Peptides against a protein of PDB entry 5OK6. Designs and how they scored, part 29

Target 1, 215 residues: chain A of PDB entry 5OK6
Amino acid sequence: ELPGLDSQWRQIENGESGRERPLRAGESWFLVEKHWYKQWEAYVQGGDQDSSTFPGCINNATLFQDEINWRLKEGLVEGEDYVLLPAAAWHYLVSWYGLEHGQPPIERKVIELPNIQKVEVYPVELLLVRHNDLGKSHTVQFSHTDSIGLVLRTARERFLVEPQEDTRLWAKNSEGSLDRLYDTHITVLDAALETGQLIIMETRKKDGTWPSAQL

## One batch from the design tools (peptide; made by RFdiffusion4, then SolubleMPNN)

Design b1_p11_5_s3 (from b1_p11_5, 6 letters changed)
Fold by OpenDDE base, seed 2:
Structure b1_p11_5_s3 (fold): chain B 215 residues (1-215), chain A 11 residues (1-11)
Amino acid sequence: as target 1 above (215 residues)
Amino acid sequence: AEAALAAASAA
């Protein structure tokens, strides 16, 4: 049974635990398609549970570019295309109304940027390859706040690099040239890495030389 | 460095 309409409004819209609550780094938030959310607002504000304004199950179909990988469309805007809800509010709505059959939740994390907390709707997808086999890529998601060191560790793990092997990263830039990622302490954001960018892991040779070293 | 890395990738 659905809670009373006023109770629903208070649970979802209150400034303490609902949509207006402060963002906290590391917390999960969920995207809700804007039209559905507005329909829900109209329903609960109308005061009649038997009204024709019932929103039905949550359906985020218009936010997805595909139903295979469930990737979001590019260029979605908060407040225009979707509303962000904290995990508790999202779970309430799903329990009350359901989610469209087969459709996954759109979960995103709050990240801490230098001057602001933000829900990271679009994390960076990098194509990781080895210098000696550019044809075998691993696509991995990273936060803009993740360090280049984490990218390197992730690449080493995916390619089963032994701890004693020395490795370093190169990024292929828009001009087709390779930029070496010297500082592993800077973030993905600071390095200006972008989704779809090729990241090459170079492994040091047994003779102590680097494959990229020119004579 | 880039040319050397490309050559190493082809070897």
Scores: peptide ipSAE 0.040, ipTM 0.757, DockQ to the pose 0.394
Fold by OpenDDE base, seed 5:
Structure b1_p11_5_s3 (fold): chain B 215 residues (1-215), chain A 11 residues (1-11)
Amino acid sequence: as target 1 above (215 residues)
Amino acid sequence: AEAALAAASAA
């Protein structure tokens, strides 16, 4: 049985633990399709539990571009396409109304940027390759707050690079040239890396020379 | 550097 409509409203919309609560770095928030959420608002504000405004189960289908990897459509806008709920509020709604069968929750993390906290709806998807085999890529998601060092470590892991092997990164820029990622302590954001960008891991030769330095 | 990486990738 659903809780009282006023109780639902207070639980989900409150400024301390609900939709309007402050963002905190590392917390999980969930996307809810805007039309469903507005229907829910109308339902609980209407005061009639038997109203035809009952929203039914949560259905985020319109937010997805595919049902294989459940990737979000590009260019979704908060407040227009979806609303963000903290984990507790999301779980309440799911428990009360259900989630469309087979559809995963759209969970995202709050990240801390220099002057703002935000829910990172679109993590950066990088195409990791080795310098000697550009045809074999690994697509990996990173936060904008992840370091280039983490990108490098991830590339090393994906390509099974031994600890004694020395590696470094290049990024393919918009002009098609390669920029060295010298500083491994800066973030993905600081390096201005973008989704779909090719990141090339160069491995040092046994003779101590770099492949890129020989020509 | 870029040419070297491109050449290495073509092998």
Scores: peptide ipSAE 0.041, ipTM 0.762, DockQ to the pose 0.446
Fold by OpenDDE base, seed 1:
Structure b1_p11_5_s3 (fold): chain B 215 residues (1-215), chain A 11 residues (1-11)
Amino acid sequence: as target 1 above (215 residues)
Amino acid sequence: AEAALAAASAA
């Protein structure tokens, strides 16, 4: 059942707990398609609950590029294509209006960057491969704030590397050459890793030599 | 290093 229109507006737009609340690292925020949100604003501002301006269920279909992996379209812009809501506000809207059948929520995390907090709408998707099988990739999402060490651990897990095996990472750069990721403490952002970038995990040989050291 | 990795990938 829908609460009063003024109550809806205050609950969702209130600067203390709603859309305008401060970002906090690690919190979940959700994307709402802009046209739907504007229709909702018009509805609640109209003062008539029986108005033809009723927005219906939330439908984020236009934000997705596919209905298999539910990936976002590239180049979406906050305030133009979508609005960001904190988890509480999102859950209220879903409870009041529903979400289009079969659509997942578009959940994103607040990240702490050196000078700003922001909702990370586009995490980095890396293509993880082994040095001896470049044709078998695992696509994995990482935050820009994740360490290279986490990327390495994730690669080891995906490729079922035993704990006693030594591994290291290489990134394929824009020129097509390989750059070794020596420092595992820097972030994905610091390493300037990008979506679609190939990351090669090299495994040390049983003889103690590295495959890359033999030429 | 890159050539060695490529060769290792082909082996």
Scores: peptide ipSAE 0.042, ipTM 0.769, DockQ to the pose 0.448
Fold by OpenDDE base, seed 3:
Structure b1_p11_5_s3 (fold): chain B 215 residues (1-215), chain A 11 residues (1-11)
Amino acid sequence: as target 1 above (215 residues)
Amino acid sequence: AEAALAAASAA
């Protein structure tokens, strides 16, 4: 059942639990296409529930690059292309208006950065490879707040590395050279890793030498 | 390091 227009406005826009509520690390927020949201605002502000300004179901189609993997388009901007809503507000809108058939919700997490909280709309997609088989990549998503240690553990798991095997990471930089990821305690953000970046897992030889040390 | 890793991948 659709609540009254004023109730909808208060529920979605209130400063306590709505769009303007404080961000908290680990919480889920959802993207809503900007044009739809503006139409909804006009509808509820109009004061006539029978008006021609009814927004219809939520349709985020313009935010997606494809309808197969449901990847977001690159370069979307908050306030221009979409608005962010906390989970409760999103679920209210979906319950009231519905979501376009077949579209997944665009759920993102709040992350804690040194000085701010933000919704991480674009997590980092890294291309993980082994040093001896650069042609076989695994694309894996990481938060900017994830440690290099997690990236290494994930690479080891994906490549089925035995516990006794020693491994380390290299990142291919924008200049095409390789940067050694020495400190596993720094974050993906601290290491300035970017989506599409090649991350090479080097495995130590049985003789105790590293492949990279021989040339 | 880069050359070594590239060579290792080619072997």
Scores: peptide ipSAE 0.043, ipTM 0.768, DockQ to the pose 0.504

Design b1_p11_5_s4 (from b1_p11_5, 7 letters changed)
Fold by OpenDDE base, seed 3:
Structure b1_p11_5_s4 (fold): chain B 215 residues (1-215), chain A 11 residues (1-11)
Amino acid sequence: as target 1 above (215 residues)
Amino acid sequence: SEAALAAASAA
């Protein structure tokens, strides 16, 4: 059932689960296409449920670059392209208006950065490769708050590295050189890793030497 | 470089 217009406004904007609700790490938030949201605002502020301003179902089509993998377009800006809603508010809107058929919801997590919480709209997509087979990459998503240790463990798992094999990571920088990721306790953010960046997993030789030491 | 690391592994 569609609530009264004033009730919708209060629930989405000023409720305990409203748009202005404080961010908390680990919570899910959802993207809503800006024009749809503005149409909804106009509808509920108009005070006439039968008005021509009815927004219809939520349609996030313009936020996606493809309808196969449902990847977001690059460079989307909060407040210009989309609005962020907490999970409860999103679910209310979906229950009231529906979501365009076939579109997935755009769910993102709140992350804790040193001085701020934010919704991580764009996690980091890294290209993981082995030092001896640079042509076989695995694209894996990581949070900016994930440790380099997690990246290494993930690489080991993807490449089926045995527990007794020693491995370490290198990142290809913008200059085309390789930076050694020595500290596995720092985050992806601290290491300044970016989407599309090549991460090379080096495996120690059976003789105890590293391939890179012979360069 | 990537090429150097790959070359070292191939040798």
Scores: peptide ipSAE 0.037, ipTM 0.745, DockQ to the pose 0.619
Fold by OpenDDE base, seed 2:
Structure b1_p11_5_s4 (fold): chain B 215 residues (1-215), chain A 11 residues (1-11)
Amino acid sequence: as target 1 above (215 residues)
Amino acid sequence: SEAALAAASAA
């Protein structure tokens, strides 16, 4: 059952638990298409539950570039294209109005940058490959705040590298050259890694030599 | 280069 319109407004827009609540690192937030949200605002502010302003089910169709992988369009802007809601508020709206059939929720995490908390709408998608088989890639998402060490561990796991095997990473730059990722403690952001970038995992030979050292 | 690293792997 839909709660009263004033109750809906207070639950969703309340600055303590609603849309305006402080961001906390690691929490889940959800994207809501801006026009739907504005329609909901008009409905609950109108004070008439029987009004023609009823928003219907949440429909985020315009935020997606495809309905197969449900990838977001590039260049979406908060406040223009979508509104961010904390998990509790999102779940209330879904329970009250429903979500368009077949659409997944657009869940994103709050990350902590040096001077700001931000909902990371666009994580970095890296193409992980082995130096000996560049034709077999694994696309993996990483936060900008993830360490290069995590990227390396993830690559090792995906390629089933044994613990005793020594590995290191190279990033293909825009010039087509390879930049070695020496420091595994820096973040994906610090390393300036970008979506679609090729990351090559090099495995040390049994003789103790590196394949790249023979070049 | 990527090509160089691939070539080294084939050796």
Scores: peptide ipSAE 0.038, ipTM 0.750, DockQ to the pose 0.619
Fold by OpenDDE base, seed 5:
Structure b1_p11_5_s4 (fold): chain B 215 residues (1-215), chain A 11 residues (1-11)
Amino acid sequence: as target 1 above (215 residues)
Amino acid sequence: SEAALAAASAA
């Protein structure tokens, strides 16, 4: 049974636990398609539970690029294409109205940037490869706030690199050349790494030489 | 260079 319309509005829109609450780093937020959300607002503001403005189940179909990997479309804008809700508010709406069958929730994390907290709607998807097999990539998502060190560790794990093997990263730039990622303490953001960018893990040879140094 | 790493991959 649906709560009263005023109760729904207060649960979702309040500044303490609802849509207007402060962002907290590491917290999960969820995307709701804007047209659905606006219809819900109209429904609860209308004061008639039997109104034809009933929004039905949450349907985020228009936000997805594909229904295979459930990737978001590029260039979606908060307030135009979607609304962000904290986990509690999202779960209320899902419990009241349901979610379209087969669609996953669009969960995102709050990240801490130097001057702002934001929901990271578009994590960076990097194509990780080994220097000796450029044709086999692992696509891995990273936060803009993740360190290059984490990217390197993740690459090592994906490629089953032994602890005693020394590795380093290169990024393919827009000109098609390779830039060495020397500092592993900087973030993905600081390194200006972008989605779809090729990241090459170079493994040191047993003779102590680097493959790239001999060429 | 990318060519260098590609060459290293062929080795």
Scores: peptide ipSAE 0.035, ipTM 0.739, DockQ to the pose 0.640
Fold by OpenDDE base, seed 1:
Structure b1_p11_5_s4 (fold): chain B 215 residues (1-215), chain A 11 residues (1-11)
Amino acid sequence: as target 1 above (215 residues)
Amino acid sequence: SEAALAAASAA
């Protein structure tokens, strides 16, 4: 059973704990399709629980580009295509109205950037490859705030690199050349890495030489 | 280049 309309509005839109609450790094927020959300607003503002303006179950279908990987469409805009809700508000709406069958929630994290906090709707998808097998890639998502060191560790894990093997990263730049990622302490953002960018993991040879040193 | 790095590893 649905709670009272005024109660719904206060729980979801309350500036302290609802949609307008302060962003906190590491917290989960959820995307809600804008048209559904506006329909919900109209419903709860109408004052009649039996109104024909009932929004039905949450349906985010228009936000997805595929139903296999459930990737978001590119170029979605907050306030136009979707609304962001904190986890508590999202879970209330799901409990009251349901979520379309088979659709996953669109969960995103708040990240801390040098001068702002924001919900990272589009994390960076990197194509990880080995220097000796460029045809076998692992696509992995990273936050802009993740370190290059994490990218390297993730690549080592995906390629089952043994702890004693030494590895380093190269990024393919827009000109098609390779830039070595020397500093593993900088972030994905600082390194200006972008979605779809190829990251090459080089493994040191048993003789102690690097493959790239032979170029 | 990417191709050069791959070629060097195969040599």
Scores: peptide ipSAE 0.039, ipTM 0.761, DockQ to the pose 0.566

Design b1_p11_6_s1 (from b1_p11_6, 5 letters changed)
Fold by OpenDDE base, seed 5:
Structure b1_p11_6_s1 (fold): chain B 215 residues (1-215), chain A 11 residues (1-11)
Amino acid sequence: as target 1 above (215 residues)
Amino acid sequence: DLAELQAGFLS
């Protein structure tokens, strides 16, 4: 059952729990396709529940590049392509109008950057490989705020590296050469890692030498 | 595989 139109507006657009609320790191926010949201706004502002402006179920189809992996299209812009709602507001809209059948919610996290909180719509997708098998990759998403240490640990886990084995990371740069990621305490953002970038995990040999030392 | 490593590092 739909609440009154004024009630809907208050629940979704208010500055305390709605669209205008401050961002807090770690919170979940959800993307809503802009045209649907504008239709909803028109509906609730119109004051007629029987209006032809009824928005129907939420459909974010135009935000996805495919319906297999449900990846977002590149280059989407807040306020132009989508709006961001906090979890509570999103769940209200879904409960009232429904979500297109089979379509997953687009949930994103608020991250803390040096001088700003931001909903991280596009986490960094890295291609993790081992130095001795470059053809076998694991694609893993990381936050820009994740440390290189986390990337390394994740790579070790994905490739089932034993705890006693020593490993380190290299990143393929834009020039095609490899840069060693020496500092594991800096973030993905600080290291300027980008989606699609190849990250090579090098494993130390039993003799204590590194494979790359032979280059 | 040194060959793969070298290819990766030198490419």
Scores: peptide ipSAE 0.038, ipTM 0.742, DockQ to the pose 0.229
Fold by OpenDDE base, seed 2:
Structure b1_p11_6_s1 (fold): chain B 215 residues (1-215), chain A 11 residues (1-11)
Amino acid sequence: as target 1 above (215 residues)
Amino acid sequence: DLAELQAGFLS
């Protein structure tokens, strides 16, 4: 059952617990398609639950580029294409109006950047490969705040590298050359890694030499 | 390209 329209508005738009509440690192927020949200606003602000402004179920279809992997379209803009809601507000709306059948929620995390918190709508998808087989990639999603060390550990895990094997990373840059990722303590953001970028894990040879020594 | 990079690591 739908709560009163004023109650809906207060619950979702309340500055302390709703859309306008402060971002907190690690929390989940959800994307809502802008037109649906504006329709909802009109509905609850109208004061008549029987009005023709009823928004129907949440439908984020226009935010997705495909209905197979449910990837977001590129270049979506907050306030133009979507609205961000904290988890509690999102769950209220879903409970009241429903979500289009088959659509997953678009959940994103708040990340802590050096000077700001933000909802990371577009995490970085890296193509992880081994130096000896660049054609076999593992696509893995990382936060901009994740360390290069985590990328390396993830690559090792995906390729089942044994603990005794020594590994290091290279990034293929926009010029087509390789940049060595020496500092594993910097973040994906600091390293300026981008979605679709090839990250090469090099494994040290048993003789103690590196394959890249022949480059 | 990828082929050249691969060749470099495999040389």
Scores: peptide ipSAE 0.106, ipTM 0.842, DockQ to the pose 0.847
Fold by OpenDDE base, seed 1:
Structure b1_p11_6_s1 (fold): chain B 215 residues (1-215), chain A 11 residues (1-11)
Amino acid sequence: as target 1 above (215 residues)
Amino acid sequence: DLAELQAGFLS
């Protein structure tokens, strides 16, 4: 059963626990398609629970570019295409109205950037490869706040690199050349890595030389 | 290109 319209409004829009709630790093927020949300607002503000303005189930279909991997369309803008709700508010709306059958929630994390928090709607998808087999990639998502060290560790794990093997990373830049990622302590953001970028893990040879020495 | 990069690492 739906709660009272005023209760819905207070629960979802309340600045302490609702849409206006302060962002905290690590917390989950959810995207709601803007038109649906506006319809919901009109419904609960109308004061008539039996109104024809009933929004129906949440449908984020227009935010997705595909129904296979459920990836978001590029270039979506908060306040224009979607609104962000904290987990509690999202779960209330889902419980009250339902979510379109088969459609996954669009969950994103709050990240801490210098002097600001934001919901990271678009994490970075990197193509991880080994230097000796560039055609076999692992696509892995990283936060802009993740370190290059984490990218390296993730690559080592995906390719089952033994602990005693020495590895390092290269990024293919927009000019088609390779930039070595020397500092593993900087973030993905600091390194200006982008979605779709090829990241090459180089493994040191048994003789102690690096394959890239031949480049 | 990718082929050139691959060749460089393998040579």
Scores: peptide ipSAE 0.113, ipTM 0.850, DockQ to the pose 0.880
Fold by OpenDDE base, seed 3:
Structure b1_p11_6_s1 (fold): chain B 215 residues (1-215), chain A 11 residues (1-11)
Amino acid sequence: as target 1 above (215 residues)
Amino acid sequence: DLAELQAGFLS
């Protein structure tokens, strides 16, 4: 059974623990499609439990570009396309109204940037490839706060690089040239890496030379 | 393109 309308409103919109609560690094937040949320607001604010404003189950279909990988559409804007809720609030709504069958929740993490906490709605999806086979890519998601070192380690793992093999990364830039990622301690954000960007793992030759020396 | 880039690494 649904709790009272006022109780629902207080639980979800509570300034201390609801939608407007401060972000904390590492927390999980969830996206709710804006139209559904507005319908819910109208329902609970109307004060009539039997009104025609009942929102039905949560349906985030319009936020997804595909129902295979459940990728979000590009360019979604908070407050226009979706609302962010902390985990507790999300779970309340799901328990009260349900989630459309087959849809996964859209869970995102709060990340800590230099001067702000932000829900990372769009982690960076990089295309990892080897220098000698650019056609075989591994798409891997990284946080903007992840280090280039993590990207390199991930690439090495995906391509089963042996520990004794020396590797380094290149990023294909918008101009079609390659930028070497020298500093592995900087973040994905600092390196300005973007979703869909090709990241090339170069493996040093046994003769001690680098394949890129011939570029 | 990618083909040219690949060729560079393999040259």
Scores: peptide ipSAE 0.150, ipTM 0.868, DockQ to the pose 0.859

Design b1_p11_6_s2 (from b1_p11_6, 4 letters changed)
Fold by OpenDDE base, seed 2:
Structure b1_p11_6_s2 (fold): chain B 215 residues (1-215), chain A 11 residues (1-11)
Amino acid sequence: as target 1 above (215 residues)
Amino acid sequence: DLAALQAAFLA
């Protein structure tokens, strides 16, 4: 059942699960299309439950670039295109109004950056490949806060690399050159890796030499 | 050029 309008407003805007609550690293937040949210605000602030301002089901369609992979459009801006709600608030709204049929929630994580918490709306999508087959890529999402070590481990797992095989990573830059990722303890952000960037996993030869020695 | 890069690794 739909709660009273004042109760809805208090719960979503001012409650413990409110939109303005502090961010906490690791928690989930959800995107809500801005126009829907504004319609909801008008509805609950109007004080008339029978008002024609009823927002209907949540519909984030305009935030998606496709309905197959449900990828977000590029360049969306908080406060202009969408609002962010903590998990509890999102679930309340979905419970009250429903979500458009077949449409997945847009869930994102809070990450800890130096001196700030942020909802990571756009994680980094890297194209992982092997040095000997650059045409076969695995697209994997990483947080900007993930380590290069995690990227390497993920690549090893995706390519079914045996534990005894020695591997290392290279990043292809926009100029076409390769930068070896020496320090596996730095983050994706620190390494300045970007979405769509090719990351090459090099495997050491049995003779102990590296394929890249021939470059 | 990915082809050139591939060739370099396989050379």
Scores: peptide ipSAE 0.172, ipTM 0.874, DockQ to the pose 0.876; fails the geometry check
Fold by OpenDDE base, seed 4:
Structure b1_p11_6_s2 (fold): chain B 215 residues (1-215), chain A 11 residues (1-11)
Amino acid sequence: as target 1 above (215 residues)
Amino acid sequence: DLAALQAAFLA
């Protein structure tokens, strides 16, 4: 059952638990398509529950580039294409209005950047490959705040690297050059890794030499 | 290209 319009507005827009609440690292926020949200705003502000401005179920279709992987379109802008709601507010709206059949929620995490908290709408998708088979990639999402060490561990896991095997990472630049990721403690952001970038996991040879020594 | 890069790793 739908709450009263004023109650809906207070619940979703209040500064403590609603859209304007402070961001906290690790918390989940959800994207809501802007037009739907504006329709909802108009509805609850109108004061007539039977108004023709009823927004219907949440429909984020226009935010997705496909309905297979449910990836977001590139270049979406907060406040223009979508609004961000904390988990509680999102769940309220879903419970009240429903979510379009088949659409997954667009859940994103708050991350802690050097000087600001941000909902990470676009995690970095890296193409993980082995040095000896660059054509077989594993696409894995990472936060900008994830360490290079995590990227390496993830690569090792995906490629079933045994613990005794030594590995290291290279990032392929747009011009085709390679940068070795020496420091595994820096973040994906610090390393300036970008979505779609090829990350090469190099495995040390049994003779103790590195394949890259030949580069 | 990637083929050349792979070849370089495998050389």
Scores: peptide ipSAE 0.299, ipTM 0.916, DockQ to the pose 0.897; fails the geometry check
Fold by OpenDDE base, seed 1:
Order: structure tokens, then sequence, then C-alpha cells
Structure b1_p11_6_s2 (fold): chain B 215 residues (1-215), chain A 11 residues (1-11)
């Protein structure tokens, strides 16, 4: 059962806990397709619950590039393609109207950038490989705020590297050259790593030498 | 070229 239209509007749009609430790092927000949301606004502002402006269930189909991996289309813009709602508001809308059958919610996290909080709609997808098998990649998502150290630890875990083995990372540039990621304390953003970029984990040999010495 | 890079690492 739907609550009153005015109640819906206050619950979703209020500046304290709704769409306009302040962003807080670590919190979850959700994407809602813009046309659906505008239809909902028209519905609740119309004052008639039986109006033909009823928006139906939430359908974010146009935001997805495919229904296999449920990845977002590239280049989506807030306010044009979608709106962002905090978790509580999203769950209310889903409870009231439903979500298209089989369609996952589009959940994203608030991240803390140097001078602003932002919902990270597009985390960085890196292709992790070992130096001796560049053709076998693991695609892993990272926040722009994640450290290079986390990328290295993640690579070690994915490739089952033993704790006593020494490893380091290289990033492949668009030009084909390699840059060693010396500082593991800087972020993915600081290192300017991008989605689709190849990250090579190098493992030191038992004789103490590095494979890259031959580069 | 990935093949060249891999070859260099394995040399």
Amino acid sequence: as target 1 above (215 residues)
Amino acid sequence: DLAALQAAFLA
C-alpha cells in the first residue's frame, strides 16, 4: 500500500534525510533512472493517487549496457540520465512501487575526495596480471580512494602469492610503456589509474633478482 | 605490445 502523496514527497525529497541530504563517506546511494523519477514527481505532486501519471515499478534498464554483468553505460550524467537517492529513500521507493523483476539495484558509495564528497558512480576496473602470464587477467573494481597498497594486496590474494614472496606493481600506459608504482600509499586517483588499465604484479625470483631487470 | 613485454619479463 502506498502512503499519502504528500508523505511520499516529504520522505524522498526532504533536505535532511532525502535526496538533498549531505553526502557522508562510506554511505550507500542508489541510482534511479531520470524519466521514472520525473514521472514519480509528477504523480505525487498531482494529488490524485489514482491518476494516470502513476509511474509503475522502477525500471533502470536504460542505464545498463547489458543484462549479463549489469554494468552501467559509460558517460551517464547525474540530473540528466539519473538521480541519486540515499539508501533509505531508495528502499522506500522500492517498497512502494517495486523494482523491475530480475533487475539489480544500482548501489554506489560516497567517497571522500580532497575537497569534496562524491557518490562514486564509476569505480575503477583494473586488469590484474602476473608478469609471467600477461594474458590471464583478473578484473577487479577499486575506488579512486583506494591505495596502491590495497591493489597490491588484492593482486597477491587473487594470484595466491605466499606471504614470504616479494611483489611489486607496474602500470601499463596507453602508449605501451610501463611505470612502476613505487609509492603504495598514494591512491588510485593519485596514480591516475583508469578503467581497463593493465596492472602487472611482478614477483621477485628466489635468487633475489627481479624479472624486470631484463626490461 | 603485450607479447614483447612478456618476453622481456621472461628473458
Scores: peptide ipSAE 0.161, ipTM 0.870, DockQ to the pose 0.890
Fold by OpenDDE base, seed 5:
Structure b1_p11_6_s2 (fold): chain B 215 residues (1-215), chain A 11 residues (1-11)
Amino acid sequence: as target 1 above (215 residues)
Amino acid sequence: DLAALQAAFLA
């Protein structure tokens, strides 16, 4: 059952627990398609529960580029294409209006950047490959705040590298050359890694030499 | 090998 219209508004659009609440690192927020949200606003502000402005179920279809992987379209802008709601507010809306059948919620995490918190709508998707087999790539999603060390560990796991094997990372740069990712403590952001970028995991040879020594 | 990969990237 839907709560009163005023109650809905207060629950969703408030500065303490709703849309206007401060961001906190690690919290989950959810994307809501802008047109639906505006329709909801009009409905609850109209004061008539029987109004033709009833928004119906949440439908984020226009935010997705595909219905297989449910990847977001590129270039979406907060306030224009979608609004962000904290988990509690999102769950209220879903409970009241439902979510379009088959659509997953668009959940994103708040990350902490040097001077600001933001909801990371677009994590970085890296193409992980081994130095000796470019044909087998693993696309893995990382936060901009994840360390290069995590990228390396993830690559090792995906390629089933034994613990005793030494590995290191290279990134294909914009100039087409390879840059060594020496510092594993810096973040994906600090390393300026981008979605679609090729990351090469080099494995040390049994003789103790690195394949890249042949360059 | 990685050397070959580098060469390919620079091509």
Scores: peptide ipSAE 0.086, ipTM 0.815, DockQ to the pose 0.157

